# Peptides against a protein of PDB entry 2AKA, part 39

Target 1, 299 residues: chain A of PDB entry 2AKA
Amino acid sequence: MEDLIPLVNRLQDAFSAIGQNADLDLPQIAVVGGQSAGKSSVLENFVGRDFLPRGSGIVTRRPLVLQLVNSTTEYAEFLHCKGKKFTDFEEVRLEIEAETDRVTGTNKGISPVPINLRVYSPHVLNLTLVDLPGMTKVPVGDQPPDIEFQIRDMLMQFVTKENCLILAVSPANSDLANSDALKIAKEVDPQGQRTIGVITKLDLMDEGTDARDVLENKLLPLRRGYIGVVNRSQKDIDGKKDITAALAAERKFFLSHPSYRHLADRMGTPYLQKVLNQQLTNHIRDTLPGLRNKLQSQL

## One batch from the design tools (peptide; made by RFdiffusion4, then SolubleMPNN)

Design b1_p12_4_s4 (from b1_p12_4 with F2K N6L D10K)
Fold by OpenDDE base, seed 2:
Structure b1_p12_4_s4 (fold): chain B 299 residues (1-299), chain A 12 residues (1-12)
Amino acid sequence: as target 1 above (299 residues)
Amino acid sequence: LKDEILEFIKSL
């Protein structure tokens, strides 16, 4: 039986290549969250490589369609650079930056035109994610004063689609009731049917506080629940702490924490990756009959 | 595109 995720990836590539963003509500996962919520770090932890742009403010300025493909080899390919295999993930980062700047110019503007990146790796499960610009309230540098609304409008193009799952990334060291990710998810998914909560920065919570009630799905119930993760600190990133060592530290964190120990088998980046693969596969299976009928009507 | 769509439909 062909993997359903690579099957849908072929459709995504075909539609992207013709420049028709055909109004095909393709089954996908959109990644949403505030600036510095940890979205890029979660994606890099899936790959086990540093390859996404880093910095202050709006780092992701175009949608990044990240297609993870389990393979015996490790390399990346861009849809805009067909036939070029990237084996250095620093070159992948530089290509994302260059391709972003080529379309948006120097003014740190945003564009709704996706970058399509495929990563082949033995360390990934088949998974497609759409990384979206981080929600911001304050323009930085030469950004237009309405940049918050431009980002919101861009996010709404993805998250309003019925077949779009929402990966809502929220930091635990901020008021979760005020999470930009959970707010936008609740606006378009009021019943919490298509939202998966990710709670980052659990290691940065104040002493004597925890996110147990959130992770147990008691505070803001989502049908698909919440998964806690622990990302590398900025000090760990600057110190070139290996992602494999960080994933071992994440596992140790959940197992040793009094509030999270009983949840530890349903937490962490490897579990999140598994859940997302399963959720996307099941969601594709459920949407395929409708998609087939729509495609047949266009022939 | 029609050929790719047809190939996709046949793979379903």
Scores: peptide ipSAE 0.100, ipTM 0.795, DockQ to the pose 0.142
Fold by OpenDDE base, seed 5:
Structure b1_p12_4_s4 (fold): chain B 299 residues (1-299), chain A 12 residues (1-12)
Amino acid sequence: as target 1 above (299 residues)
Amino acid sequence: LKDEILEFIKSL
């Protein structure tokens, strides 16, 4: 059976090229979470490269359609730069920043116009994610005073679609009841049918506290459950800690932690990647008949 | 776009 994810990627590229991406309810996974929740770090851990913009405040300012494709070679391609192969992932980061600034200007504003990035790698499973701006309440720099609402409206364009799965990224070192990701997910998916919970910063929880009840799906039940991950710390990033070494440390964290040891085989970035690949593949299969009928009616 | 959609439908 042909890989369904690359098949949908061809449709995504076709519709992106004509600017009609907003109107198609294509099967996809939107990544949502507060600022500094660890969204970009999860995506970088899938690729095994540092390639996303970094900094304080709103870093992701346009939707990033990240298409991961398993391949024997490692390189990136942008839809807006057809035929240019990027093998240096720092150049990928710089291109995202430049293309963001080209549309939004230097005022740190946002735009709903997606950037389409495809990454070929032997280290990835086929997976498409839409990275969305982090939710914030405080404007920074020259951001408009209504930036919170602009971000919310942008997120709603994706997460309200019936064929959109929601990857809700929440930090464990903050009250889950206050999670921006789970709040927005509950607003548009009140039955928890489309939402996958990701819990980051499990290594930064206060001594004597744990997220076991969350990870066991007991606190706020999601049909698709929760997966805990451990991202690189800012110290690890500054120290140029390799992502492979970080993934080994993540595995060790879950295996050694008394509260998480029994869950360790259903935790961590590699398991999350596998689950997302399977969930997206199944979701595409379930939505394809309806999508085919819709497309045929428009011909 | 029609050709790409048709190719997609044929691949299903």
Scores: peptide ipSAE 0.065, ipTM 0.773, DockQ to the pose 0.143
Fold by OpenDDE base, seed 3:
Structure b1_p12_4_s4 (fold): chain B 299 residues (1-299), chain A 12 residues (1-12)
Amino acid sequence: as target 1 above (299 residues)
Amino acid sequence: LKDEILEFIKSL
């Protein structure tokens, strides 16, 4: 059976090219979470490159449809720049920033119009994720006063769709009951059928506290469970700490931590990538018959 | 769009 993820990617590109992404309920994973929850860091850890915009406040201002494709070569392609291959991931970052600013203007506004980025790499599994703007309560700088609601409305365009899986990214060093990611997920998926929990910042929890009950799916049960990850610190990112070294440190963290050692084989970025590939593949398989019938009725 | 949809359906 052909790889189902690349098959859906071709359809996703076709719909993106015509601006009709809103009307088609394609099987996809939307990434949701508060500002600084670690969403962009998780995506960069999958690729093993620094390529996403960085900064304070709202960094992701347009949906980023990130299509990871396992390949013998490493390069990126944008749907808006057909035929241009990017081998420098710093140029990928600059193109995301430029294309964002072209549509949103200089006022750090948001736009619901996706950027479509495909990354070919030997280090990735086939996986498509939609990175969404981080939820915020406080406008910063030249942001419109209603920016919180604009972000919420944008997220709702993705997460309300029945074929959308939700990657809910929450930091462990904050009260999980207050997680913006889990709140929005529970609003649109009250039975926890479409939601996958990611717990970041496990290394930044206060001494004598742990997220064991969360990671064991005992506190706020999700049918698809929770996966803990340890991202690079901002200091490590600024210091250009290698992502491969960070992944080794993450593995060491889980293996050495008394509360997480028994979960270590079901934690960390490589395990998360594998689970997301499997879950997306299965979800596509389950949704394709209905999608085919819908598309055939439109011919 | 119709041709792309048809090609997709044929690939299923």
Scores: peptide ipSAE 0.088, ipTM 0.786, DockQ to the pose 0.142
Fold by OpenDDE base, seed 4:
Structure b1_p12_4_s4 (fold): chain B 299 residues (1-299), chain A 12 residues (1-12)
Amino acid sequence: as target 1 above (299 residues)
Amino acid sequence: LKDEILEFIKSL
């Protein structure tokens, strides 16, 4: 039986090539969260490489369809430049920035037109994620004053679709009741059926506080639950701390923390990747029959 | 390309 994720990837690529991304409710996972919530770090931790744009303000300005493919080789390919293999992940970052700027112009605007990036790696599970612009309330630089609404509208194009799962990324060092990710997820998925919670920055919580109740699914229940992760600090990123070493530190964090020790086997980036692979595979299996019927009825 | 996609979906 062909892997269901690669099958849907071929459909995504075909639909992207014809510009019909809006009309097809393909089974996918959209990544949502506020600016600086740790979304990019979660995605980079899956790949084990620094390859996403970084900076202050809105970094992701186009949807990034990130297709992770388990392979014996490590390289990246863009749908917009087929046949070019990238082995330097800094060149991948530069290509994302260049392709973003080509469409959005110099004013740090946003575009709903996806970038399709496939990463082959021995270190990944098969997984497709749609990274979306970080929610912001404050325009930065030459951004239009309505940028918050433009981002929101872009996110809504993905997260309102019934076959879209939502990876809601929230930082633990901020009030989770005020999480932009959980708010938008609750708006479009009021029963918490399509939402997976990710809690970042657990290592940056105030002394004497913890996110145990959230991680145990007691505070804001999601059917698919919550997974805590610990990303590299900005200092660790600037210091070029290896992602493998960061993943070991993350595991040590959960195992050593009195509030999280009992959850440690159901926390961290490797567990999140496994859960997302399983959730996406099952979701594809459940949705493909309906999608097939819908497409057949349009013939 | 639409026809190719439809053919692909029919093969599923």
Scores: peptide ipSAE 0.065, ipTM 0.777, DockQ to the pose 0.136

Design b1_p12_5_s1 (from b1_p12_5, 6 letters changed)
Fold by OpenDDE base, seed 4:
Order: sequence, then structure tokens, then C-alpha cells
Structure b1_p12_5_s1 (fold): chain B 299 residues (1-299), chain A 12 residues (1-12)
Amino acid sequence: as target 1 above (299 residues)
Amino acid sequence: SILEKVDAILSS
């Protein structure tokens, strides 16, 4: 049933309201990856809007529970400011930044307290993701020297939970064997049962190289497989390149690439969104029986 | 209620 995701969204909201969000093992997808791996771009491509903080270093400093809801109208709502409908997604970005700073202060620190954002759009499938801070080794600004470990600890709070699926975002133009996303996923999911691989920056690979073996699930097998995507370049983002045009370019990329043409129908952002919707729905269905007793104790 | 909906889903 397609209504399972909205149901879990209501559970998430309810538990967040009572401060129980961290303790409940709700079925969810946590998005993990190194800084600049392309996580934010993937999420924005789902919505078709620019709405996430951008910049150097750690841009996501609080977990962002992003609830995408298919609707005839397009607007966003935050759980922390109910009743306010955002139709300007620049204002959404600003609100995320403001709410982050409100809790973390000006030192660019991190907080494990989630921001809950719901986006209604005719362009999305029902899908909930938890965007997590990007893994990093280098503190920036006034960040504490142990920020790497703070981020890691925060991620572990999510990805170690049995009902958490892991969307591991890894750039293709880097050594995938050293992917931060795949490393942490392998640590907590050694059998690859809960991990979905996303390979970004396929268009930025060195000439004569490709990620075909990875995308075909032959190099680092995951039960749930890999999906390649092509995001907008930073230049395109800065230039406010239309996401719809970028998605068309992505489709063209896969269709025209000799190494990926045969996979084209199982690649790209639209396919990823569909797969995630289906996997989350199925995952919710599978986990609900075990959650019943826990829910009864908390509601 | 949410619980009722959960119960309904689990019963289906």
C-alpha cells in the first residue's frame, strides 16, 4: 500500500514532538556520504528545486528528515513552524540554515536533533530520507578538532539501527574502495542487506574509465544494488541551471555512454526515486509488525 | 488514530 510512507511520516512527526525521535527504530533511509559526494544534489533533484544549504565544508550539520509527499500543490512545511507554507524554496534553504544555527550556534558545530521538513509536490514520489552530515576529516571555522568523530558518532546513531536503510552516496571520480559512504555501510551492514548504493559524478570520471562493474553490482555487491546518477556541476548549480534540464541531460548521458547504455533504464534520478519509494514502502511493510508493540508503548 | 491505522494495516 502506497499510504505506508505517509503513515510513518505521521509517526515520525509525533515522536519528534515528544522528543522520542532518537530512540525509536522507525523504518527509514539514512543518506550517508563524504562531503561533496553529491548527497544534496540527489535530494534536490528529487524535488526539482534548490533548497538545501550549500557551501564548503560541512553544510548539513543537523539530520534533515526530508518527507517528500506527492501532491497536486507544491509547498514545504517545517515541523518546528507548523502552519507556515513555504512556496519559495530559497526561503526553505534559509529556514534550514537559520534553524540549524539556532541550535548549533555560530561555531558551525553539529547537533543530533533533526529538522523535519515536508515537501509537497506533484513532481515527487512519496519518499522519506534522513540527510546526515557529510563525513569529513578536516575541521572548518570554529569547529572542534574532533568534529570528524562527532559526525561519525551521529551517523552511527542512525545507521546502526536495524530498521535503517542506508543510501550510500559515493562519487565515481574517486576511488570507490575508499568511499566514506561504502566504508561506513560495510562497517554496520557487512552483508550488504540494508545498503543502497548511489554512484554520482559518473560524468567526471577520467576518460577511458567507467563504473560499469560497480553499477552491475559485480565489484562490491549490495543486495539492493547500485544506481548511477549524474548531478548538476557546481558551476551549473551556481548558474541556477534548471533541474529539469539537468535530468534530461542525465538521461542522455546514460543512453549515449557506451559503458552504461545497456543500464540506462535502471539508472538516473527518476529511477532512483522510484526504487527508493518501492524499497521504503516494502521495508515499512516488513517492519511494522515488530514496531506495533513499541508504538503502543510510546503513543 | 495512528495506532488504529497501524492495527488496521497489520490486520490486513
Scores: peptide ipSAE 0.146, ipTM 0.790, DockQ to the pose 0.220
Fold by OpenDDE base, seed 3:
Structure b1_p12_5_s1 (fold): chain B 299 residues (1-299), chain A 12 residues (1-12)
Amino acid sequence: as target 1 above (299 residues)
Amino acid sequence: SILEKVDAILSS
């Protein structure tokens, strides 16, 4: 039997090719969070490259099925342009933007049709994530008046599925009670069985405050717990700060912080990647037999 | 059919 994550990747590709998005209850991880919560930074830190669209407002406007594959070589491939290997990750970013605009137009609208991106890299573990549009409260610019609800409806198509794990990304420098990610997760997963919490921006918290109780799973308990991360600042991103250096700084942050030192070995982007790989693999193993039986019964 | 294709993938 092939590796479980690549197997699910093949299923995702097959369903995407026929335009079937969230109708299938595939074992997967959906990434949810408010705008500017740090979702894109987390994903880029896994790859160690800048390759996702950036900007104010809605950045992700289509679901991005990001399939990370450990390999001795480094390149990316899109399902919509088979046979083309991208080695320049700036070109990957441009292709995402172009393909998004091709479907949504210039009105900054959204589409539920996913983009399938596979990244081969020696720096990644096998891991597939579905990056979803950031939740917003207020339409900006040329956005449709009902954009908030369009995004919500799109997210619900994914996160309501029983086999969907939820990576809920929340910034620490905002009130967690108002976390869009945790709110939607609580709505569809009230017992916290399918939700993995990610806390970003721990380095931006007010002096004298910390998220220790959250990270220790004491404030809003999730079965799968919370993992804190420190991403590059917008200034660092604009300045093209090296991601490797940022990961080292993240490690240093946790080790040197009085409130987080004792948690340092189970915090940070590398640990998050490892946990997600493990949890996804186990989740596929547990759910795939049922899916197979269901599909075979329909033959 | 798509179902047959999926089954083939799952059986590999």
Scores: peptide ipSAE 0.186, ipTM 0.828, DockQ to the pose 0.606
Fold by OpenDDE base, seed 1:
Structure b1_p12_5_s1 (fold): chain B 299 residues (1-299), chain A 12 residues (1-12)
Amino acid sequence: as target 1 above (299 residues)
Amino acid sequence: SILEKVDAILSS
């Protein structure tokens, strides 16, 4: 019996190969958040490698279907470059950038055409996420003036689907009531049934403030709750602080913080990864019979 | 067809 997440990965690959993005509402997790909310850092922390484009403004410009597969070996493969194994994750980053530019051109525009990236690693649980462009209000550089709406429309193509779970990434050092991630999630999931909240930048909150009420699911309740994480700072990234050390620092942060120590076992990147693996597995189990029936009715 | 491929994957 094949594992459920790898099974859905094969379905995703099949749909991508024919250019059909959504003939079936595949069970998946879409990652949403404002620009600089920490989405890329969360994904990189799962892999334990720096491999996503970084910079100011829009970073993700195409949907990235990130398929994490637990393996004894560590390498990456792209669906558009089948048969090539990447062991240098800098080359993975460069390939994402090159493939993005190939489709979008030089105007830093966006495209709804996914990039399919599979990462094999001993450090990951089986997990598939769809990383989506960060929501923005202000065009930068050569971006079209309506880029905000283009991004929003792209996100809506994913998050409106019934079988799409939403990983809403919000920074703690900003007003959560104004979270772009939670706003879009509330629009398409008003009852909070499909949304998992991730709170980043907990270490960057103003002194004397905390996100305890949010993390305890008391302020803006989600059925699936909130998980706090601490990512590397830009200084740490520039200083080449490894992700392993960052994960240790994250654990220490939660354990030592008076407002979070009682939640520490339900916080942090490793816990988030475990929860997402379980949530996705269960979600696939629950939705797959319906998908099968729908498919068979069309044959 | 894509549906046949999907069915094959789901049936495997």
Scores: peptide ipSAE 0.229, ipTM 0.843, DockQ to the pose 0.605
Fold by OpenDDE base, seed 2:
Structure b1_p12_5_s1 (fold): chain B 299 residues (1-299), chain A 12 residues (1-12)
Amino acid sequence: as target 1 above (299 residues)
Amino acid sequence: SILEKVDAILSS
């Protein structure tokens, strides 16, 4: 039996190639969060490479369809430049930036046209995510004053779809009740059926505070629950701290923390990858029969 | 057609 995630990847590629958004509500996971919530770090931790654009303000300006494929080899491919294999992930970052600028121009605007990136790696589970622009209220550079609403409108094109799961990324060192990610998720998924919560920056919380109640799914319950992660600090990123070392530090953090040690086996980036792979696989299994029926009715 | 291609993918 063909893996379900690669099957959906082939569908995604087919739809992107024709430039027609086929009205097929494909099962997918959209990643949402405020600027600096730690979304890029989570995705890079899955790959074990630095490959996403960095900077202040809106870094992701086009949807990034990130297709992770378990393979014996490590390389990346873009749908817009077929046949070119990227083995240097810095070149992957540069290509994302160049392709983004090609479409959006120099004004740091946004475009709804996706970039399709496939990463083959022995270090990943099969997983497809759609990284979306970070929510912001503050325009930067030459961005239009209504950029906040443009971003929200773009996000809504994805997260309103019934077959879209939502990976809501929220930093623990900010008021979670005011999380942009959880707010938008609650707006389109009021019963918390499609939302997976990710809590970042647990290591940056004030002394004497913790996110235990959130992680135990007691404060803002989601059917699919919450997973805490600890990403590299900006200093660690700038210093090119190895992601493998960071993952070990993350494990140590959860095991040693009085509030989280009992949850440690259900926390951290490796566990998040596993959960997302399982959740997406199950979601595809549940939705694919309906998609097939809809398609057959149109043939 | 795209629909035929999609159907082929889903049937494989």
Scores: peptide ipSAE 0.233, ipTM 0.845, DockQ to the pose 0.584

Design b1_p12_5_s2 (from b1_p12_5, 6 letters changed)
Fold by OpenDDE base, seed 4:
Structure b1_p12_5_s2 (fold): chain B 299 residues (1-299), chain A 12 residues (1-12)
Amino acid sequence: as target 1 above (299 residues)
Amino acid sequence: SILEKVDAILDE
């Protein structure tokens, strides 16, 4: 059943090639969250490589369809440059930036046209995610003053789709009641049926505070629950701290934390990846029959 | 075709 994700990837590539019809939404997971919520770090932790654009403000400016494929080999491929295998993930980052700039220009604008990136790795589970621009209220650089709304409109194109699961990434060191991710998720998924909560920055919470109630799904309940993760600090990222070491530190964090130790086996990036793989697989199985019918009706 | 791909997926 795990093979459903790669199969859908082929379908996704085909849809991207011909222009996806708005009425044909593939089962997918859209990643949403405020700027600096830790979205990119979560994705990089899955791959175990630094490969996403970094910086202040809006860094992700086009949807990135990230197709993770478990493989004996490690390399990346872009749909826009088929046949080129990237083994240096710095080059992957540069390609994302170049391809983004090619479409959006130098004004730090956004485009709804996705970049399709497939990563083969022995370190990943089969998983497809759509990384979306971080929600922001403040334009940076030469961004238009309405960039906030442009981003929201772009996100809505994904998260309003019935077959779209929402990976809502929220930092624990901010008021979760004001989480941009949870707000947008609640707007389009009021019953919390399609939303998976990710709580980042648990290590950055004030002493004496914790997110236990959230992680136990008691505060803002989601059907699919919450998973806490600990990402590398910006300093660690800039210093190219090894992701594997960071994942070990994450495990240690949960095991040693009085508020989280009892949840440790259901926390952390590896567990998140597993859960997402399973949920996406199941979601694909459940939604494909309906998609088939829709496709047939359009012929 | 896309339909064939969908069918192939459903048959897996």
Scores: peptide ipSAE 0.022, ipTM 0.654, DockQ to the pose 0.371
Fold by OpenDDE base, seed 1:
Structure b1_p12_5_s2 (fold): chain B 299 residues (1-299), chain A 12 residues (1-12)
Amino acid sequence: as target 1 above (299 residues)
Amino acid sequence: SILEKVDAILDE
């Protein structure tokens, strides 16, 4: 088993095809965070393309199983439309929106039924993430009044599984003690064994403040630690700032910041990709024997 | 069965 992540991808696709969503405890990484925490930007930075729904409120309304596959070619494929290769990532975004609306309707509701998206790219490491709806406290627009609880229930279906790693995305420019991502992670992983912390918006912190203690794993210790990233600002996105240029700026940010310079080699989106690839690979290696035995016992 | 198919994938 040389390529463990692709192997699990095939299992995910097979389970999705039979309607077994989160019922089986597949080794996976679930991405959790509050709305506007920078979760979508982190995922887009891995691909180097803008392809996720954007806007105010809940943009991710179905789980998105994002399967990144290193390849010499660049294209995307959806499990729900097999054989169609997307080379325009704007069309990928539109397909996510259309497929979401097809199931949830136009009322901006949520559905626990995953969308399975595979992206082939020379710019990615093999990595699978399950992007989950952003946690919210205030319903907006046509959202149901209990949307907060619906989202929480959906997240719990994933993050309560023992083989689910949790990528907890928290913005640094907000009180980390009140991070929705870290709170839900602590609820289901009280010892911090399955949680990887991502700290976004480090560039948006007030002057004279920093997240050094968090990034050094001293404030809220996680076994798997924290990785800081700098995403494009909304202004940069609106200005169509290239993601590659943003990644260079991120590197410069960490290297030049007095509080983060010593951590710079263990920060940033490229490092996060490497860590997640390694963590997921190792996690699959550790969990597959048990999963296989469980499946065989059910035959 | 579906479980057999999954098992087959795990054997690849």
Scores: peptide ipSAE 0.021, ipTM 0.643, DockQ to the pose 0.656
Fold by OpenDDE base, seed 3:
Structure b1_p12_5_s2 (fold): chain B 299 residues (1-299), chain A 12 residues (1-12)
Amino acid sequence: as target 1 above (299 residues)
Amino acid sequence: SILEKVDAILDE
């Protein structure tokens, strides 16, 4: 049998080429979170490379369909520049920025038109994620005053789809009850059937506090549960700390923390990647027959 | 048609 994730990748590429991405209920995982919630760091940790735009404010301004493909080789390809293989991930970052600016202009506006990026790597599991712009409440720079609502409307185009799973990324060092990610997820998935919680910044919590109840799925229950991760600090990113070393430090964090030690085997970036691969594969298996039938009935 | 393209992809 053909791998289901690559099959859906081909469908995503085909639909993207015709501008129908928002209208099709493809089985997918949409990544949602507030600005600085750690979404980009989670995705980069999967690849083991720095390749996403960085900066203050809204960095992701178009949906990024990130297609990870396990391979013996390491390179990236964009749908908008077929045939070009990127082996320098700094060039990947620059291409994302350039392609974003080409469509949105220089005013830091947003566009719902996805960028399709495929990364082949021996360090990844087959996994496709749609990274969405970070939710914000305050316009920065020359952003339009209604940027918050523009972002919200864009996110809703993805997360309202029944076949869309939601990866809700929330920082632990902020009030989780006010998590933008969990709030939007609860709005469109009130029973918590389609939402996977990711808790970042567990290492930045105040002394004497922990997120144990959240990670044990006791505070805000999700059917698919929560996974805690520890990303590189901004200092570590600026210092170009190796992602492999950061993943080792993450493992050590969970194993050594009195509140998380018992959960350590179900925490961290590698476990998250495995869970997402399995969740997506199963989700595709469950939804693809219905999607095929729906498409056939529309002919 | 979009469906024909989808079927072609699914039949690969």
Scores: peptide ipSAE 0.021, ipTM 0.655, DockQ to the pose 0.599; fails the geometry check
Fold by OpenDDE base, seed 2:
Structure b1_p12_5_s2 (fold): chain B 299 residues (1-299), chain A 12 residues (1-12)
Amino acid sequence: as target 1 above (299 residues)
Amino acid sequence: SILEKVDAILDE
């Protein structure tokens, strides 16, 4: 039996080819969070490469369907340019930017039309994530005054779907009660059944404070719990700090921190990737029979 | 057809 995640990837590709991506309730994980919450860094840490657009304001302006596939080789492919293998991940970044601009224009607008990117790597687990635009309250540049609502409406197209899991990314150095990610998750998943919490920037919390209660699932309980991570700082990213070194530093952080040491084996990016692979696989197994029945009745 | 492709994928 084929791995369930690659199976759903083929379904995603097939539906994308016919323009039905937004209308199908495929089992998937949507990544939500405010701007600068650390979403892109989490995804790049999974791949071990810098390949996502960077900058101020809204960086992700189209949904990015990121399909990670464990393989003996390392390369990327876009659905919109089949047959082109990218081995330079800087070129992957440039292609995302170019394809985004092609559809949205130069005005930093957004589009609900996904970009489908598949990354083959020996360093990844099979995992598919939909990276969504960061929630913002303030328009920047030539963005329309209602950009906040446009982003929200785009996110709602994904997170309202019953088969959509929500990876809610929140920074620890901000008030978690006011987390944009957890707010939108609570709106569409009030019982916390579909939401996985990710807490970033744990290393940037004020001295004498910690997120232990959150990570222990005691403050804002989610059925699927919370996982803390430590991403590279913006300075580290700009300085091209190696992701492997950053992952080692993350492990050291959790092991050495008095508040997190007891949780260290259930924290960090590698553990998050493993958990997401398992949860997505199980979610596909649970939802695929219903999806099959629905498709057979409609097609 | 797309339907056949979907069915083939779902039957795997």
Scores: peptide ipSAE 0.022, ipTM 0.653, DockQ to the pose 0.620

